# Peptides against a protein of PDB entry 3NZW, part 272

Target 1, 212 residues: chain A of PDB entry 3NZW
Amino acid sequence: TTTLAFRFQGGIIVAVDSRATAGNWVASQTVKKVIEINPFLLGTMAGGAADCQFWETWLGSQCRLHELREKERISVAAASKILSNLVYQYKGAGLSMGTMICGYTRKEGPTIYYVDSDGTRLKGDIFCVGSGQTFAYGVLDSNYKWDLSVEDALYLGKRSILAAAHRDAYSGGSVNLYHVTEDGWIYHGNHDVGELFWKVKEEEGSFNNVIG
Target 2, 222 residues: chain B of PDB entry 3NZW
Amino acid sequence: QFNPYGDNGGTILGIAGEDFAVLAGDTRNITDYSINSRYEPKVFDCGDNIVMSANGFAADGDALVKRFKNSVKWYHFDHNDKKLSINSAARNIQHLLYGKRFFPYYVHTIIAGLDEDGKGAVYSFDPVGSYEREQCRAGGAAASLIMPFLDNQVNFKNQYEPGTNGKVKKPLKYLSVEEVIKLVRDSFTSATERHIQVGDGLEILIVTKDGVRKEFYELKRD

## One batch from the design tools (peptide; made by RFdiffusion4, then SolubleMPNN)

Design b2_p29_1_s4 (from b2_p29_1, 17 letters changed)
Fold by OpenDDE base, seed 3:
Structure b2_p29_1_s4 (fold): chain B 212 residues (1-212), chain C 222 residues (1-222), chain A 29 residues (1-29)
Amino acid sequence: as target 1 above (212 residues)
Amino acid sequence: as target 2 above (222 residues)
Amino acid sequence: SVERKLEVWSHMLDGKLFERYKELLKAEL
């Protein structure tokens, strides 16, 4: 898996691959590694598929309950804390989760929290999470600027996942791309890695290790 | 060493069509190299136009299917005989599987039916309850042999339009029920030839708006 | 307790079966 999220002047970019594996077996190429918790809040999935899917779905239910009780959307801080508290209760039980909770509230603005099954909860501007994270960081960190245009930011997110998909055997399939703004998240499509690779190689003159 | 899990072999296969879905399984039950039964059905009509199979350790599979069938009954009781949708069934099965997260059912679960729009639907589960809606899925002993075949024949992977030098992919299209049944039969026939844990009989459950139809075919009994 | 079940499961599953479970059935992202 490779997931990433970063803050920039235009909000948040979230990009993820879609491969699931069971050892050396490619279990799926079409897994949704982003949960749409509400129109303003996303969760990303890395680690155990069932652990992430089950508990992030549970988180969605808790967020909805909060909205019903408090008559306001839950903060990104509070949502991430709920998840963090939960996984901490299961510390040592063998949960495997590397998640990012990304969203927008009027109070917080665009916000990203990293939450993992070790109980770590971090607020930050840039995270790459998964087996391909180092490959994604290599591209993302080299090209990241706060002042990126929305178009450039979307491309950078997509391009970083592509780099990871190329080098990490556990990442691949497609890139799912999101832009989070004050008006909510916008889905920017599913991009097949095979088609995207050849397009990027031709347009950039990159990936010269592969003979076309 | 105490091993709480067995492996009873077998293979299951689900394919979603446009307005139908198919879930098939062989009827061989095996332990190690000994055939326990040549006719042990593992694909079940669970009501509400939902068919289910949980392949792997048969004791776990049977337990899971029974629990799901009970869940369907309780759902009807609690919701004034409302039909359980296939997506709600998938969520229910996730909870059943994840409820045993720390002592999992050793099974690969597939369900098939129609979604709320009347389109064919197949959902597959890992042992601890992660699930995905897919166009096709093979599970069990010969899944590694069948799944690449399904990728090629259902999803037209690595197929290209003639005369394009591999530049234009074959367009996706829905398969007819007859085409799907043929693919299922060919898949199991091929799997039986290459895998000792697959054989004897093939039971196919076809789900349409009119209900569940069952078909049976003989496989090699070696 | 969840911990005891995990311990039992980890001990009962021969490393090979657990690895097979991981390799064959448990989806990882």
Scores: peptide ipSAE 0.217, ipTM 0.768, DockQ to the pose 0.104; fails the geometry check
Fold by OpenDDE base, seed 5:
Structure b2_p29_1_s4 (fold): chain B 212 residues (1-212), chain C 222 residues (1-222), chain A 29 residues (1-29)
Amino acid sequence: as target 1 above (212 residues)
Amino acid sequence: as target 2 above (222 residues)
Amino acid sequence: SVERKLEVWSHMLDGKLFERYKELLKAEL
C-alpha cells in the first residue's frame, strides 16, 4: 500500500493506490483505500484491510452521531482523537492500522492527522503511509511547495503514488485521487497505473529504467 | 503454484452480470486426501435474493452461513419484513466476521445478488471481514487457477483491440447469463483436471429479479 | 496475544494449514 496526503495553498491532496495483498498473492487491484466519512472528511487505509475498513466505518458512525448531538460537523482533531482513543484501547491486541484523517473545517482549516494502531497521533502537513511510503516521499518531497496550483498538486499526488507503485511490489492497481477544500472533498478519478505509467514516461521522459 | 487457499478444500466462484449474478461451487468435500462427500452443497439461498458461500473450513462456513440466515430473519423482525439489500448484507457479514477478529472463521466468503438498481453484485470477504464489491471472484482451493482466467475473460485483462499495437484495451462489456454459465463450467472443468480438491459436481445459483435459480452439472469423479 | 491464540488454535486443527492461512488469507493494504 501507498497512501499520501499533503496540505497546500489550495487545501489537501489525498492520493492512494488500490492493491491489496495476502502474502505474495495479489488479492485485489481495485480496493478503495479512501473512506468518505462525510462530505468534508476522508480517511485513508493502510495495514490490515479489515481493521481499517471496520474501524474507519465505525468512525464514520461516530462522526454522524456527533453531528446529530452537537448540531455541527465534527472537527478533524476530534474525529482523529476518537479513532486514536479506540485503537489505543486495543493496543497489544494485534490491530494493524496506518490511517490519515483529512478534512476541512472552518475552525481548523485544512487539517491532516496521522493515526496508527501503535497509538501514535500526529498533526502534520505531509504524510506518506504504507509499504511504498519511502518511494512516494522521494517524489513528493522533491517537488512539494505550499504554493502549488491545484492542478500541479493533483498531479504531484498522482505522480508520487505512481512512483511507489513502480517500485513497491505491494502497491499498484490504480491511483484514486482526491482534493479536499472548504466546500468538501472532490474525487478526481481512478487512474490505472499501467496506463498512467506509459503516459508519464512519454510526457516526462522519466522511468528510463524501463524500455518501452 | 502459490495457492493461499490450497488446503481449504473446494472452490467457489462469483460473477456479476448486468442484471443478474452467479455464485457457483463444487460439491466435493475433502479433508487432506480423503473425500468426505461427493455431494455437499456449499452455495446457499439465504433469502431476500441473496446467495452466499463460505469456503474453507467447512464447520466455520456452515456456522457463518447459519448466523447470516438468522441475521436475515432478525432483520425482517426488526424492520417489518423489509428486504435486506445486498450492500446491507455485506455490512452485516463484515460484522459477523470481525466479531471473531481474534478467532476468525477460516473461510473465504462470497455473496451474490442484485443491488438497489437491479444490477448484478458480487461481494467477497477475507476471513476477518474486509470486503469489496467486484465483478468476479474465485475462492478456495483452485482460486489461484481460476482467478487469472476470470481476469482475462470477465475483466478482459491483457486483451487489446486488434491493430492498436497493444495500446488500446478491449472495452469492458457485460456478459450474458449464458456466457457466464459457460465460463463457470469451463473454469470448474479445468480446475477439476488440475486440482484434487475440486470435482464431483458443480452447483450454480443464478440470481435475477425473478429470484434464485439453481443449476447442477456433473464434474469428474476422480 | 491474539496471534498466539490463533496459532494454538491452528495447531490444534492443522498446524501446517493454519500457518499458511494466517499469513495468506488476511488481506493487507
Scores: peptide ipSAE 0.198, ipTM 0.756, DockQ to the pose 0.068; fails the geometry check
Fold by OpenDDE base, seed 1:
Structure b2_p29_1_s4 (fold): chain B 212 residues (1-212), chain C 222 residues (1-222), chain A 29 residues (1-29)
Amino acid sequence: as target 1 above (212 residues)
Amino acid sequence: as target 2 above (222 residues)
Amino acid sequence: SVERKLEVWSHMLDGKLFERYKELLKAEL
């Protein structure tokens, strides 16, 4: 898996691959590694597929309950804390989760929290999470600027996942791309890695290790 | 060392069509090299136009299917005999599987039916309840042999339009019931030739708006 | 830091956990 999220002047970009594996077996090429918790809040998935899918879905339910009880949307900080507290209760039980909770509230603005099953909870501007994270960071960090246009930011997110998919055997399939703004998240499509690779190679003259 | 799991072999296969879905399984039940039964059905009609199979350790599979069937009954009781949708069924099965997260059912689960729009639907589950809706899925002993074939024949992976030098993918299209049944039969026939845990008989459950139909075909009895 | 994240992820994907998931055919992301 390779997931990433970063803050910039235009909000938050979230980009993820879509491969699931069971050892050396490619279990799926079409997994949705982003959960749409509400119109303003996203969760990303890395690690155990069932652990992430089950508990992030549960998190969505908790966020909805908060909205119903408090008559306001849950904060990104509170949502991430709920998940963090949950995984802490299972510490040592063998949960495998690496997640980013990304969203916008009026109080917080655009916000990203990293939460993992080891009990780490971090607020930050840039995170790459998964087996391909180092490959994604290589591209993302080299080109990241706060002042990126929305178009450039979307491309950078997509391009970073592509780099990881190329080098990480556990990443691939397609890139799912999101832009989170004050008005909520916007889905920017599913981009097949194979098609994207050839397009990018042609346009950039990159990936010269591949002939033809 | 304590091994709580058996392996009863077998293979299952689900394919979603436009307005139908199929779930198929062989009828061989085996332990190690000994055939326990040549006719032990592993694909079940669970009501509400949902068919289910949980392949792997048969004791776990049977337990899971029974729990799901009971869940369907409870759903009817709680919701004034409302039909359980396939997506709700998938969520329910996830909870059943993940409820045993630390001592999992040793099964690969597939369900098939129609979605709320009347379109064919197949959902597959790992042993602990991760699930995905797919056009096709193979599970069990010969899944590694069949799944690449399904990728090619159902999803048209690595197929290209003639004369495009591999630049234009073959367009996706739905298969007819007849095409799907043929594909299933060919898949299981091929699997039987290469895997000792697959054979004897093939049972196919076909879900349409009119209900569930069952078909049976003989496989090699080696 | 990237290094810290690598440590965290490496721990999540340790050989024992990976082998267990492989044996049980658990899907990993």
Scores: peptide ipSAE 0.200, ipTM 0.767, DockQ to the pose 0.044; fails the geometry check
Fold by OpenDDE base, seed 4:
Structure b2_p29_1_s4 (fold): chain B 212 residues (1-212), chain C 222 residues (1-222), chain A 29 residues (1-29)
Amino acid sequence: as target 1 above (212 residues)
Amino acid sequence: as target 2 above (222 residues)
Amino acid sequence: SVERKLEVWSHMLDGKLFERYKELLKAEL
């Protein structure tokens, strides 16, 4: 898996691959590793598929309950804290989760929290999470700046996942791309890694280690 | 050392068509190298036009299917005989599986039916309840042999339009019921030739708007 | 790591059963 999220002047970019594995077996190439918790809040999934899918879905329910009770949207901080508290209760039980809770509230602005099953909860501007995270960071960090245009930021997110998919055997399938703004998240499509690779190679003259 | 799990072999596969879905499984039940039964069905009609199989350790599979069937009954009771949708069934099964997260049902679960739009639907589950809707999925002993074949023949993976030098993919198209049944039969026939835990018989459940139809075919009895 | 996760499952099963059920392992992302 490779997931990433970063803040920039235009909000948040979230990009993820879609491969699931069971050891050396590619279980799926089409897994949705982003949960749409609500129109303004996303969760990313890395680690155990069931753990992430189950508990982030549960988180969605908790966020909805908050909205119903408090008559306001839950903050990104509070949503991430709910999940963090949950996984902490299971600390040592063997949950495997590496998640980012990404959202935009009027109070907080664009916000990203990293939450993992070890009990870590971090607020930050840039996170890459998964087995391919180092490959994604290699591209993302090299090209990141706060003042990216929305177009450039979307491309950078997509391109970073592509780099990871190219080098990490546990990442691949497609890139799912999101842009989070004050008005909510916008889905920017599913991009097949194979097609994207050749397109990017041709347009950039990159990936010169591959002849084609 | 106590091992709570067994391996009863077998293979299952699901394929979704446009307005139908198929779930198939062999009827062989095995322990190690001993065939326990040559006809032990493992694909079940669970009601509400949902078919289910949980392949791996048969005791766990049977338990899971029974729990799901009971869940369907309770759903009807609680919701004035409302039909359980396939997506709701998938969510329910996830909870059944994840409820045993730390002592899992040692099975690969597949369900098939029609979605709310009448389109074929196949959902597959890992042992602890992660699930995905797919066009096709193989599970069990010969899944690794069958799945690549399904990728090629159902999802048209690595198929391209002639003369495009691999740049234009073959467009996706739904298969007919007859094409799917043929594909299932070919898959299991091939699997039987290469895997000792697959054979004896093939049971295919076909879900359409008119209900569940069952077909049976003989496989090698080796 | 995926390997560590596999090891956890391997401890729940005998080595032979684990190998046979590699395809039935929980999905990892």
Scores: peptide ipSAE 0.193, ipTM 0.770, DockQ to the pose 0.104; fails the geometry check

Design b2_p29_2_s1 (from b2_p29_2, 18 letters changed)
Fold by OpenDDE base, seed 2:
Structure b2_p29_2_s1 (fold): chain B 212 residues (1-212), chain C 222 residues (1-222), chain A 29 residues (1-29)
Amino acid sequence: as target 1 above (212 residues)
Amino acid sequence: as target 2 above (222 residues)
Amino acid sequence: MFILLEPSEEMKEALEKELKLREEAIFGK
């Protein structure tokens, strides 16, 4: 698995692979590792798929209850805190979660929180989470700047996941790409890693270790 | 060391078509190297045009299916006999599975039906309740043998347009009911030849707008 | 609110093993 999210002048980019493995076997190439919590909030999935899917869906319900009660959209800080508090209650029980809660509120601006099953909750600008995170960081950190255009930011997210998919055996399938703005998240499609690889290789001259 | 789980073998397979879905399973039930039954159905019509199978430890599978069937009844009771949608069914099954997160049902669960738009739908679950809608999924003993074949035949993975040097993928095309049934039969026939835990009979449930149809085919008994 | 189930140590180990396998499957570790 490789998931990433980063803040930039245009909001947040979220990009994830879609491979699931069982030991040495590829279990699926089409796993959705982004949960659309609501039109304004995204959650990413790393670790136990069931743990992430169940609790992030639960989180969506809690966020909806908040909005109904308070007549206001929940903040990203509050949403991530709800999840963090939940996993803390299960500390030591064996939950496996590495998630990023991403959103854009007027009050907070573009906001990313990392939350894991160890009880860690971190606010930050750039996170890569998963077995391929180091490979993703390598590309992302080398090309990241706050002033990226939306187009360049989307490409950078996609390209970073591709790098991880190429080197990490546990990452692959496709790239699911999102752009989060004040108006909500926008899905920017599913990009097959194989097709993307050849395209990027041709255009950039990258991946010279593979002879076409 | 006490192992609360058994393995009763078998294989299940779901495929979603354009306006139909199929869920198939062999009828062999085994323990170790002994055949318990040559005809033990493991694919069930649960009502509301939803078919379900939970393959692995048969006792857990039966329990899960029973609980889901009960959930369907309660849903009708609470919602004025409203039809349970396939996506809501998937969510319900997730809760059933995850409710036993720390003592899981030792099963691979697949359901099939039609979505709200009348399109074929297949959902696959892990033992603890993660699920995904897929075009096809095999589960059980011979899943590793069948899935690559399904990827090729249903999703046209690794198929390219001639003359494109592998750069243009073959476009996806829906298979007919007859083509899917043939594919299922071929898959199970092949699995039976290669895996001792698969055989005896094949039961296929086909879901269309007109309801659930059942077909049965003999498999090798050796 | 989900009720926390406290499994036996044996079940925790089995679950951890399964989770590890799943993590390995999902995360490649």
Scores: peptide ipSAE 0.035, ipTM 0.802, DockQ to the pose 0.067; fails the geometry check
Fold by OpenDDE base, seed 5:
Structure b2_p29_2_s1 (fold): chain B 212 residues (1-212), chain C 222 residues (1-222), chain A 29 residues (1-29)
Amino acid sequence: as target 1 above (212 residues)
Amino acid sequence: as target 2 above (222 residues)
Amino acid sequence: MFILLEPSEEMKEALEKELKLREEAIFGK
């Protein structure tokens, strides 16, 4: 798995691979590792698929309850804290989660929280999470700047996942790409890693170690 | 180390068509190298045009299917006999599975039906309730043998348009019900030849807008 | 779909390693 999220002048980019594995077996190439918590919040999935899927869906319900009760959209900070508190209650029980809660509120601006099953909750500008995270960071950190255009930011997210998919055996399938704005998230499609690889190789002249 | 789980073998296969879905399973039930039964159905009509199979430890599978069937009944009771949608069924099954997160049902669960638009739908579950909608899925003993075949024949993996030097993938196309049934039969026949835990009989449940149809075929009785 | 009930120990280790690296990057400065 490789998931990433980063803040920039245009909001948040979220990009994830779609491979699921069971040991050395590729169980699926089409897993949705972004959970649309609500129209304004995204959760990413790394670790146990069921844990992430179940509890991030649950989180959506909690966020809805908050909005009904408080008559305002929940903050990203509060949403991530709800999840963090939950996993903390299960500390030692064997949950496996490495998640990013991403959203954009008027009060907070573009906001990313990392939450894992160890009880860690971190606010940050750039996160890559999963077995391919180091490969993603290699590309992302090298090209990141706050002033990226939306187009360049989307490409950078996609390109970073591609790098991870190419090097990490546990990552692959496709890239699911999102742009998070104040008005909510926008899905920017599913990009097959194989097709994307050849396209990028041709356009950038990269991946020269692979003979086509 | 105490293993509370058995493995009763068998294989299941789901394929979604354009306006239909198929869920198939062999009828062999085995423990280790001993055949317990040559005819033990493992694919069930659960009502509301939803078919379900939970393959692995048969006791867990049966329990899960029964719980889901009961859930369907309760849903009807609570919602004035409203039809349970396939996506809602998937969510329900997730809750059933995840409710035992720390002592899971040792099963690979697949359901098939039609979505709200009348399109074929297949959902597959891990033992703890992670689920995904897919075009096809094999589960059980011979899944590793069948899935590559399905990837090739249903998803057209590694198939390319002629004359494109392997750079243009073959476009996805829906299979007819006859083509799917043939594919299922061929898959199970091949699996039976290569895997001792698969055989005896094949039961296929076909879901259409008109309801659930069942077909049965003999497999090798080795 | 046998999605690993738990991240493989390898995934956990990779994640832990990266988290440590991040912590070091965040707190080591």
Scores: peptide ipSAE 0.067, ipTM 0.816, DockQ to the pose 0.034; fails the geometry check
Fold by OpenDDE base, seed 1:
Structure b2_p29_2_s1 (fold): chain B 212 residues (1-212), chain C 222 residues (1-222), chain A 29 residues (1-29)
Amino acid sequence: as target 1 above (212 residues)
Amino acid sequence: as target 2 above (222 residues)
Amino acid sequence: MFILLEPSEEMKEALEKELKLREEAIFGK
């Protein structure tokens, strides 16, 4: 698995691979590792698929309840704290979660929180999470700047996941790409890793170790 | 040390078509190398045009299916006999599975039906309730043998248009009911030849807008 | 929200097995 999220002048980019494995076997190439919590919040999944899927969906319900009661959208900070508190209650029970809660509120601006089942909650600008995170960081960190255009940021997210998919056997399938703004998230498609690889190789001259 | 789970073998397979879905399973039930039954159905019509199978430890599978069927009844009671949608069914099953998160049902669950647009739908679940909608999924003993075949024949993976030097993928197209049934039969026939936990009989449930149809085919009994 | 019950030893073992599989699926451990 490789998931990433980063803040930039245009909001947040979220990009994830879609491979699931069972030991040495590829169980699926089409896993949705971004959970649409609500129209304004995204959650990424790493660790236990069921844990992430179940509790991030539950989080969506909690966020809705907040909106109904408070007559305002929940903050990213509050949403991530709800999840963090939940997993903390289950600490030691065996939950496995490495998630990023991403959103954009007027008060907070573009905001990313990392939340895991160990009780860690971190606010940050850039996170890569998963077995391929190091490979993703290699590309992302090298090319990241706050002033990226939306187009360049989307490409960078996609390209970073591609790098991870190329080197990490546990990452692959496709890249699911999101752009998060104040108006909500926008899905920017599913990009097959194989097709993307050849395109990038041709355009950038990358991956010279692979003979086509 | 005590293992609360058994493995009763068998294989299940779901394929979604354009306006239909198929869920199939062999009828062999086995413990280790001993055949318990040559005809133990494991694919069930649960009502509301939803078919379900939970393959692995049969006791867990039966319990899960029973709970889901009861859930369907309660849904009708609470919602004035409203039809349960396939996506809502999937969510319900997730809750059933995850409710036993710390003592999981030892099963691979697949449901099939039609979505709200009348399109074929297959949902696959892990033992603790993670799920996804897929075009096809095999589960159970021979899943590792069948899935690559399905990827090729249903999803047209690794198929390219001639003369394109492997650069243009074969376009996806919907398969007919007959084509899907043929694929299912071929898959199980092949699996039976290579896996001792698959055989005896094949039961196929076909879901269309007109309801659920059941077909049965003999497999090898060795 | 679920009420957490302390699992039996058998439950813990079963959970551990499943968790390992799921972790491999996501983290590649």
Scores: peptide ipSAE 0.031, ipTM 0.793, DockQ to the pose 0.063
Fold by OpenDDE base, seed 3:
Parts: structure tokens; sequence; C-alpha cells
Structure b2_p29_2_s1 (fold): chain B 212 residues (1-212), chain C 222 residues (1-222), chain A 29 residues (1-29)
């Protein structure tokens, strides 16, 4: 798995691969590792698929209840805290979760929290999470600037996941790409890694170790 | 060390068509190398045009299917006999599975039906309740043998348009019911030849807007 | 169990280190 999220002048980019594995077996190439919690809030999934899918969906329900009760959208801070508190209650029970809660509220602006099953909760500007995270960081950190255009930021997110998919055996399938703005998240499509690889290789002249 | 889980073998296969879905399973039940039964159905009509199979430890599979069937009944009771949608069914099954997260049902679960738009739908679950909607999925003993074949025949993976030097993929196309049934039969026939835990009989449930149809075919009995 | 690959212990450690570094950078003013 490789998931990433980063803040920039245009909001938040979220990009994830879609491969699931069971040992050396590729269980799926089409897993949705982003949960759309609400129109303004996304959750990413790394670790145990069931743990992430179950609890982030549960989180969505809690966020909705909050909105109904408080008559306002839940903050990214509060949403991430709900999840963090929950997983902390199960500390030591064997949950496996590495999640990013990404969203936009008027009060907070674009916000990213990392939450894992060890009880860690961190606010930050750039996170890569999963077995391919180091490969993603290599590309992302080398090209990241706050002042990226939306187009360049989207490409950078996509390109970073591609790098991870190419090097990490546990990452692959496709890239799911999101842009989070004040108006909510926008899905920017599913990009097959194989097709994307050849396109990028041709356009950038990268991946020279592969002869086409 | 006490192992609470058994493995009763078998294989299941789901394929979603355009306006239909198929869920198939062999009827062999085995423990280790001993055949317990040559005819033990493992694919069930659960009502509301939803068919379900949970393959692995048979006791867990049966328990899960029974719980789901009960959930369907309760849903009707609570919602004035409203039909349970396939996506809601998937969510319900997730809760059933994840409710035993620390003592899981040792099964690979597949359900099939029609979505709200009348399109074929197949959902696959891991033992603890992660699920995904897919066009096809094999589960059980011969899943590793069948899935690559399904990827090739259903999803046209590694198929290219002639004359394009392998650069243009074959476009995706829905298979007919007849084509899917043939594919299922061929898959199980092949699996039976290569895996001792698959055989005896093949039961296929076909879901359409008109309801659930069952077909049965003999497999090798060795 | 469809294991979405549990990050290797090495990956968990690397992530933890990176997260700590970022936490320090953000809050260690």
Amino acid sequence: as target 1 above (212 residues)
Amino acid sequence: as target 2 above (222 residues)
Amino acid sequence: MFILLEPSEEMKEALEKELKLREEAIFGK
C-alpha cells in the first residue's frame, strides 16, 4: 500500500494505490483506499483492510451524527480525534491502521491528520503512509512546493504513487486521485499504473531502467 | 494446540454480467483428505434476489449465512417489507463478520445480485469483513487457479487488439449469460482436475430481474 | 484474510520516525 496527502496553496492532494495483498498473493488490484466520509472529508486506508474500512465507515456515521446534533460540519480535528480515541481503546488488541483524515472547514482551512492504531495523532502538511511510503516521499519531497499549481500538484501526487507502485511489490493496480478544496473534494479519476507508467516514461523520459 | 477452525475445502465463483449475476460453488465437502459429502450445497438464495456463499470452514459459513438470512427477515420487519439492496446487504455482512474480528469466521464470502440500477453485482469479503464490489471473484481452495483465468476471460487482462503491437488493450465487454455459464463450468472442470478439494457437483445460481434460477452440473467424483 | 499489507515493522518504524520528525518541525517551535 501507498497512500499520500499533502497541503499546498490550492488545498489538499490525496493519492492512493489500489492493490491488496495476502502474503505473496495479489488479492485485488482495485481496492478503494479512500473513504469519502462526507463531501468535505476523506479518509485513507493503510494496514488491515477490514479495520480501516470498518472504523472509517463508522467514523463517517459519527461525523454525520455530529452534524445533525451540532448543526454544523464536524472539524477535521474533531473527526480525527474521534477515530484516535476509538483506536486507542483497542490498543494492544491487534488493530492495524494507518490513516489520514483530510478535509476542509472554514475554521481550520485545509487540514490533514495522521491517525494510527498505536494511538498516534499528528497534524501535518505532508504524509506518505504504507509500504511504499519511502518511494513516494522520494518523489514528493523532491518536487514539493507550497506554490504548486493545482495541475502540478495533482500530477505530483499521481507521480509519487506511480513511483511507489513501480518499486514496492505491495503497491500497484491504479492511482485514485483527489483534490480537496473549500468547496469539498473532487475525484480526479482512476489511473491504471501500467498505462500511466508508459505515458510518464514517454513524456518525462523517466524510468530509463525499463526498455520499452 | 486447539484449532477451532477446520477447512472443508471447496471453491466458489461469482461473476457479474450486465443485467445478471452468477454465483457458483462445488458441492464437495472434505476434511483433510476425507470426503464428508459429495453433495453439500454452499450457495444459497437469501431472498430479495441476493445469493450468498461463505466458503472455508463450513460450520462458520453456515452460521454466517443463517445470520444473514435472519438479518434479511429483520430488515423486512423494520422497513415495511422493503427489498434489501445488494449494497446494504454487503454492509450488513461486514458488520456480521467484523463483529467477530478477534475470533473470525474462517470463510471467504461472496454475494451476488443486482444493484439498484439493475446491473449485475458481485461483492467479496475477507474473513473479518473488508469488502469490495467486483466483476468477478473466486474463493476457496482453487481460487488461486481460477482468478488468473477470470482476469483473462472476464476482464480481458493481457489481451490486446491485433496489429497494435500490444499497445492497445482489448475493450471491455459484458459477457452473455451463456458465455458466463460456460466460463463457470470450464473453470470448475479445470479446478476439479487440479485440486482434490474441488469436485462432485457444481451448483450455479443465476440472478436476474425475474428472480433466482438454479442449475446443477456433475463434476468429476475422484 | 485479505491482508492489505501490514506495513512491515521496518515501514512502521520509518513512518514513526518521519512522523516524529514532522511533529517536531511543526510543534517544536
Scores: peptide ipSAE 0.135, ipTM 0.833, DockQ to the pose 0.030; fails the geometry check

